Peptides against a protein of PDB entry 6DSZ. Designs and how they scored, part 9

Target 1, 361 residues: chain A of PDB entry 6DSZ
Amino acid sequence: NYVVTAQKPTAVNGCVTGHFTSAEDLNLLIAKNTRLEIYVVTAEGLRPVKEVGMYGKIAVMELFRPKGESKDLLFILTAKYNACILEYKQSGESIDIITRAHGNVQDRIGRPSETGIIGIIDPECRMIGLRLYDGLFKVIPLDRDNKELKAFNIRLEELHVIDVKFLYGCQAPTICFVYQDPQGRHVKTYEVSLREKEFNKGPWKQENVEAEASMVIAVPEPFGGAIIIGQESITYHNGDKYLAIAPPIIKQSTIVCHNRVDPNGSRYLLGDMEGRLFMLLLEKEEQMDGTVTLKDLRVELLGETSIAECLTYLDNGVVFVGSRLGDSQLVKLNVDSNEQGSYVVAMETFTNLGPIVDMCV

## One batch from the design tools (peptide; made by RFdiffusion4, then SolubleMPNN)

Design b1_p8_5_s1 (from b1_p8_5, 3 letters changed)
Fold by OpenDDE base, seed 5:
Structure b1_p8_5_s1 (fold): chain B 361 residues (1-361), chain A 8 residues (1-8)
Amino acid sequence: as target 1 above (361 residues)
Amino acid sequence: SKPVFPQG
């Protein structure tokens, strides 16, 4: 019996940047199937801190900072619907990942959605939202003293949700989602009442968006609202303002991932199915009253990377490209292009060995 | 804060 030592997974299926180890440290967290890798971002590169085995494939991984926390907490949901909130604790040389809360959020009744698991966190940390099943939106209230993640379902009339996010700057937690019906794809918003455990009418809707609209990006203040990304178009809507662009360059390949660069939502990285890396820019106009409005949207091609499953901006123009199909990369964004017109330089490459086929011999 | 990565 040859015990083939199971190789560690190398394919990346999620990544996030934040302050998990301390308030001062910048961290990169990488999900590789059942493994979580934690790095500190340094002037010299990525310093490994801890690897954690999870009890299942990581399906959702999000950092969030509740009021009164000095550092970020980590929400994880597995493909088997095990949820946890994790905290990093270090005591001298001893590093512990503490489970602050956990629960299984699986329903006995419901059709698992064909587009997979979506997990989102309210920017004000009031709740976690989960789209697990068609026609249901699951809510996990965030309470500091609760060690057990309790969830409830709200019925969603829209059966075919494509993507969903919480909006910024809303008095009540508000979701924005793309859904499909027989008439096409549409965008809608709902307020989520924790008290009544129901949806209220949201601030806006946009019927008949692009047929291939696939992603929602929630935009922070001062702009607010959402960006909707399709195959041919990128649109912005905040209830009062609508803007659309259709840059020909995005038609060549489907955009599949995004990441916010600036805290104010002025820039976003976009990755497509061919490994092209774009910058989406929100051009601002300052009004005489001091209000900031969106003037225009612009897309710039930065260069080529591995095909991104996930992107995360670190600092100083450094980006982590998490790849499932190819090698993950650290890349530098330069101000000036090279001779080929690329602004992207590979700094480090992380070999992807592909799927470990358990050959039972 | 100083940038984490060197300015290059």
Scores: peptide ipSAE 0.083, ipTM 0.779, DockQ to the pose 0.132
Fold by OpenDDE base, seed 3:
Structure b1_p8_5_s1 (fold): chain B 361 residues (1-361), chain A 8 residues (1-8)
Amino acid sequence: as target 1 above (361 residues)
Amino acid sequence: SKPVFPQG
């Protein structure tokens, strides 16, 4: 009897950091195909708390904190369009993952987008946005007492969206997105009206961005606006200020993931297809009136890791590198470089055993 | 919050 121990999936396809188990705990959540792993981040390392099986491959995993919640809730969307909002509950030694809301958000009509599923949450927790199909933007309103996730579609004129985020500091929920048309790639914004179920004109647009612009990062206040990452350039725009850099070092390999380090959006980790880890720095200028403006953008090479599918900063210079193609890592960022000029030291390596075979047991 | 992974 060969007990084929069904090998648990080891390839990481998503990771997030937040306060899911309690208001005080720092958690790392890792998506490995259909499995969700929950850790508490401690001074001694990662403490496993719970592993959860999902009814499908995790396509979106985002933490968010609605007004009046003491801890973060977890939004999950599967590749088969099953959506849920999860809450962690502990009573003594009893741990439960509660489904607060669920729904299927699949449409009967629509072309699934070639760039895959995008799921985003408004920073003020007014709605969830989903780009599932070309020419549609799906909205899930976030209401406290709603156990059934209901969604509606807004028609999007831009058929080929590359990436989309909600902006910070907007009176109405506002999306910023990169799209492609026959003339090239462009950036546009729309306000989302929940009442009218339509788009209104957004605060700004930028036509004819870099041809390989692939990612949007929404920047928190006080800076606001967005960062657009391409193959050759990194640009910032907030409607009033535009700034672009073209550091030669980023041309060597495509940046594929990012994660915010500072709550105020002053620093971001960037990972490329060669496993290089960068820091993107937003240099501030404080005006005489107390306003903060962006002075400059800078990119620094930190070192090399496994090729990141996702990155998440934990605390005290510790970063989790979630890898699909290689071993995932826990790494330390140092202030001083080693003898090889690297600021990165591997603390722990998590062996990737190869392609996740969906063995639905 | 106590810093995670204190540098020795």
Scores: peptide ipSAE 0.022, ipTM 0.513, DockQ to the pose 0.109
Fold by OpenDDE base, seed 1:
Structure b1_p8_5_s1 (fold): chain B 361 residues (1-361), chain A 8 residues (1-8)
Amino acid sequence: as target 1 above (361 residues)
Amino acid sequence: SKPVFPQG
């Protein structure tokens, strides 16, 4: 009986960085179809800690730290709508991934959204939001003692949501989303009432954004607000400040992923469909009262990588490029360019063997 | 390795 060890999936479909194994460890978590790989980031590179099998393809993978937790918890949603919250526990040499909560969040009625599953977590860890179906926003309240993930739906009047995030610095959980109607694409905000299970009017809106606006980035304090990424433009809005840029270099290929570099939201990595890696910079202006405002936005081409499905900044200018179509990479960002004008140097390449058709034998 | 949560 040759146990054909089914070749492990190599295509990356998600990655996150945080403190999952301990408060002190920096971790890289990689989703490869049904598998979760956990690494510790070290000076010598990525140290593997654990691999975990999931009951289905990972569709959402997000780290979050509820108040009073010493380390991050992991939220996972599968393509079949199985949700869980995972905790890492180590006792000596024994490593366990503990399911703190789980549930199935599938609705009996609903049209699955064409833009796929979106899962987001409120920065204050009050709730998880899910856009699974058109015209519905699913809310999972976060409660420490709840082993069963219970969800409810709020009706969205906007049927064609493109992307959605929770904003930072809001008294109530507030979503910001790009949606499409017959008049074009727009940005809107809603406050989410857990008590009334409804939306309230959000702090701001922006009608008639770029026709190909595809991504929302929630910006942390002190800036707050959101960045909207399109095909031709990048815009910032926080209710009081609006700023837009249209750098010609981003028109060459569609930006498909992003990752925050600095905790204060001053820099973001952007990856496009050609494997170009950019830095988006938020230039600050400090007012006499100590208020920080956005002065300008700038985009810089760093270099070329594999086509990113996901990006995550680790530390010390090291970036993990998770690729579905090509080899994943660990790359170094340098201050000075090489002879070819690139700031990117490949440190390690992880061979992608392509989609292993799981022939269930 | 067993999946970390039961299949619903």
Scores: peptide ipSAE 0.007, ipTM 0.484, DockQ to the pose 0.015
Fold by OpenDDE base, seed 4:
Structure b1_p8_5_s1 (fold): chain B 361 residues (1-361), chain A 8 residues (1-8)
Amino acid sequence: as target 1 above (361 residues)
Amino acid sequence: SKPVFPQG
């Protein structure tokens, strides 16, 4: 009986940054198939703290901080629709990952969406939203005392949702999504009523966006609204202001991931299918009344990395590049370019051994 | 906030 010790997965499927181990620690969490890796970000690099095996492939991994929590909680959804909320607890040298809540959110009826599982959390931590099946939006209310994750479905008239996020600064939880119909791709918003378990009309919509619009970024206050990323264009909309750019540099390869750099949403990292790393910048204009509006959008090429599945800005210009196809990297963003015009320097590389071929011997 | 990584 050769016990082939299955090699630990090395391909990264997701990454998130926050304060999971404590209020003071900056953490990097990495999803590698069924494995969760927890690091503390230090001046010397990434310090491993804990590895956790999950009961399935991680499909969604998001940090969130409910009101009255001192540190972030972790939401995980697996590809088999097992959901949990996890808390980090340390007592001396003893580290435990506590399940605060769990549940299975699989439906008996529904077509799994071709664009895969989408999981999002309301910025005010009122609910989790899940797009698992075409024509359904699943809601998990967030309640402090609820050990059992209970969900309900709201019917979506839009059958072909491409991407969805919760917006910031909304009185009620509000989703913004890109969808496709026979006329093209469009952006729409809905308010989510927990009480009535239905959608209400959202604050705005944008019909006939770019045909290849693929990603929604919710922008924090003071800007608010959303960024829509396509193949040829990047657009901003907040209900009152619309702005679009079409920088030629983004046409060369499809943007596939993004991450917010600044807490106020002034800068975002963008990664494309060729491993190019960009900075998206939101230029602010301060009005006489003290309101902040978007003046302009610009994109800058920073350099080249491994092809990112996910990106996360850590601190001090350091970025983690999570790669599924290549080696993951820790990179430094410099103020000055090198001789090749790159602002990116690799600090550390994490070897990807490739897909675990389940050879049933 | 104190920078996590050394300023290069």
Scores: peptide ipSAE 0.015, ipTM 0.483, DockQ to the pose 0.117

Design b1_p8_5_s2 (from b1_p8_5, 3 letters changed)
Fold by OpenDDE base, seed 2:
Structure b1_p8_5_s2 (fold): chain B 361 residues (1-361), chain A 8 residues (1-8)
Amino acid sequence: as target 1 above (361 residues)
Amino acid sequence: SKPTFPTG
């Protein structure tokens, strides 16, 4: 009887930063297949707090703070469509992860999307949106007292959604998505009516975006709108302002992940398939009326890291690089470049032992 | 907020 001590997974498939353990603590949460690792970010580095086994591979992991909550809650969706909302509770030295709500959101009918599971949360915490199946958008209303996550589907005419986000600053929950049809890739918006369980016309659309447009970033106020990332271009649109850049440097490798650095959406980290780390900068113009508009977009190469599956800015220029293919890293972003022109310095490296090949013989 | 990493 070979007791194969199942090695703990080391490949990172998701990471998020927020205030999960308390209102004051900054946390790093790392998803490693079925395992959730919770850290507190301290002046001395990452302090491990808790490890949690999940009942399945984590497919979505998002922090959110409903109105009246003192700290963030954690939404998790597994690859088997088990959804939960988790709360961290500490009572002295006792640490508990409480399930506030749970449910299975699997549909009996539907084609699982080829682009995988997408889960998003409305910035105002009105709902969770899920793209699980082609032609369906699943909505989970966020109600305080509901221990059972109930979902409903809205039919989506656009069958091939590439990426979707909720926009900021919308009266009703509004999604922005890239989709593909026979004419190419396009961006569209829909308002989501919880009451009527339907889509209403969104504030804007952009037809015929770049053919390889793959990611949507929702930009917070004051800019609002969205950034669309392609292979060759980065575009901004908010209904009134359109701006596109095509920096040659991003054409060399596909951007695969992003993370917002500034709360106001002025800067974003971008990671590509070669492990290059970029900063996307939104240059503001203040109008005479006090309105802030986007003047320009700029991309700067910061340096190289492990190939990021996910990125999260922590604090003080420290970034966690979650890697599935390589070692995860803590890196420092410096103001000045080194002799090689890199602004990135590795602080810590976390060995990735590779995929547990389940040799089910 | 407590500074989380040493500001070099």
Scores: peptide ipSAE 0.038, ipTM 0.659, DockQ to the pose 0.106
Fold by OpenDDE base, seed 1:
Structure b1_p8_5_s2 (fold): chain B 361 residues (1-361), chain A 8 residues (1-8)
Amino acid sequence: as target 1 above (361 residues)
Amino acid sequence: SKPTFPTG
């Protein structure tokens, strides 16, 4: 009986950083198809803690910390619309990943969106939002005592949502999204009423953005607002301040992923389809009244990596590059460039063996 | 490894 040890999937389709194992530990969580890998980030590198099998391909993986929790919880949605909230528990040497809540959020009717599944969490942990189908926004209210993830739909008038995020610093949960209509691509905001199960008018909108605007980044306070990334331009808007740049260097290849470096939203990593790694910088201006406003946006080419499906900044200039098409990497960002002008040094490479047909036996 | 989802 040759137990063909089914090769574990190696292609990365998601990654997140946070405090999942404890309040003090920094973790890297990696999604590889149906598998979740949990690491602790140490001075010596990544220490593996646990691997978890999921009932289906991971489509969404997000860390969040509800009020009163000492560490982050993990939201997972599978490609078959199975949702769960996971908690890490350690009792001595025993490590358990427990399901705090679960549910299936599939609708009987609706066209799956062409841009795939989008899952987002309100920064104040009031709700989870899901864009699964055209013309629908699904809401999962977050309640501490809820073991069953129940959802409801709100109708979206905008049928072709490209990307969506929750904004920071909003009294009510507020989404910002890029959508397409016959006139082009636009940005709009809505407040989400849990009580009335409807959208209210959001604080701002921006009509006629770049035709290839594809990503929304919600910016934390003190800046607030959102960044919109296109093929040729990067724009910032918060209702009061608008700023756009069109650095020629980003036209060479499409930006496909991003990750926030600083908690205050001053820097973001950007990865393109050629494996180029960029830093997006938000330059601040401090006003006489102590308010912080955006002065400028700048993009810097850092170097080249594997083609990123996802990026996550860890600590001390170390970045995990999760790749689906190539080898995943740990890279170091340096202050000084090497002889080739690169600020990126590969620390570790994780071989991608290609699409392993998960024969679930 | 036990799947994290309840085996319905």
Scores: peptide ipSAE 0.010, ipTM 0.462, DockQ to the pose 0.014
Fold by OpenDDE base, seed 4:
Structure b1_p8_5_s2 (fold): chain B 361 residues (1-361), chain A 8 residues (1-8)
Amino acid sequence: as target 1 above (361 residues)
Amino acid sequence: SKPTFPTG
């Protein structure tokens, strides 16, 4: 009886930072295929707390804090459409991951989208949105007492959605998405009505964005709105203000991931397919009426890392670089550049052993 | 806030 101890997966396919174990702890959560790893970020580095096996490949992993919760909850969706909301509970030395709610959100009818599963959470925790199939937007209402995740579909006229996010600061849950039609790529917004189970017209749209626009970043208040990342351009729109930049440095390789550094959305990390790490900066202008508006966008090259599948800023300039193709890294962002002009220093490297090929021998 | 990583 050869017990082939299946090697634990090492390729990272998702990461998130928040306060999952307590209100005071800063956590790093890492998705490695079917495995969730939970760390506490400490002055000494990453302290492992718990590993959790999931019943399927993790496709979506997002932290959120409903009103009245002292710490973040975790939403997970698997590639087989099993959804759950998880809570961390510690009682002395006993650590439990509690399932607050669960459900299967698979549809019997629908074409799985070519761009894969997208899962997003409303910043005010009113709902979860899922783009699983072309022409459908799935909504999971968030209710404190709901142990069963019930979902409904809204028909989406735009069949080829590239990326979608919920916007901040909206009276009703509002999505912003990039889609493609025969005329090109466009940005549109919809309000989501939970009562009527339909879309209403959103606050703004932008037709004919860059042909390779691929990512939407929702910007928190005071700026609001969204950033659209393309191959050649980065654009901002909030309904009232539009700003675009086309820094030549981003044309060299496609940006594939992003993460917000500052809670107010003034800085974002960007990673490209060559492992280059950038900082996107939003410069503010304070008007005489006390309103804050976007003055300018700037991109700075920080340095090189492993090719990021996901990025997450931790604290004190430390960033976790989750890599699927290479070794994951913990890196430090410095104020001063090194002799090579890099602001990035590797602190720790996590070896990626590659894909677990189930060789049925 | 306590520094989460060594300020070096």
Scores: peptide ipSAE 0.048, ipTM 0.713, DockQ to the pose 0.074
Fold by OpenDDE base, seed 5:
Structure b1_p8_5_s2 (fold): chain B 361 residues (1-361), chain A 8 residues (1-8)
Amino acid sequence: as target 1 above (361 residues)
Amino acid sequence: SKPTFPTG
């Protein structure tokens, strides 16, 4: 009986940055299939804190901070629809990951969406939204005293949702999504009523966006609204203002991931299928009344990395590049370019050993 | 807050 010691997974399928271990610590959390790795970001680099085995492949991993919590909580959804909310607790040298709430959110009826699982959290922590099945939007209300994650479904008329996010600065939880119909791709918004368990009309819509529009980025205040990323174009819409750019450089390869750099939503990292790293910049205009409006959008090529499955800005120009296909990296963004015109310097590389082949002997 | 990574 050869006990093949299964190698730990090395391919990264998710990453997030926040304050999970304490209010003061900056953490990097990395999902590697069924494994969660927790690091503290330090002046000396990444310090490993804990590794956690999950009961399934991690499909969604998001940090959020409910009102009155001193640090972030972690939402995880597995590919088998097991949901949990996790809290980090340390008592002296003892480190525990506590399950605050859990539940299975699988439906017996529904077609699993071809674009996979999408999980999003309302910025005001009122609910979690899940796109698991075509024509359904699942809502998990966030209640502090609820140890059991209860969910309900709202019917979506739009059967082919490409991506969805919660918007910022909305009185009611509001989703913005790209969907496809026979006429093309479109953007729509809905308000989510927790009380009535239904959708209300959202603040805006944009019909006939780019045919390959694939990602929605919710923009925080003061700008608000959303960015829509396509193959050839990047657009901004907030209900009052529309702006579009079509920089030729993004047409060379499909943008596949993004991450917000600044809390005010002025800059975003973008990664494409060729491992190119971009900065998307939102240029502000301050009005005489003190309102801030979007003046322009700009894209800058920073350099090349491993092909990112996920990106997360840490601090001080350091970015974690989580890769599924290649080696993950810590990279430094510099103010000045090198001789090759790159602003990116690799600091550390994490070897990806590839897929664990389950040899069923 | 102290920068988490060295300022190169």
Scores: peptide ipSAE 0.046, ipTM 0.689, DockQ to the pose 0.110

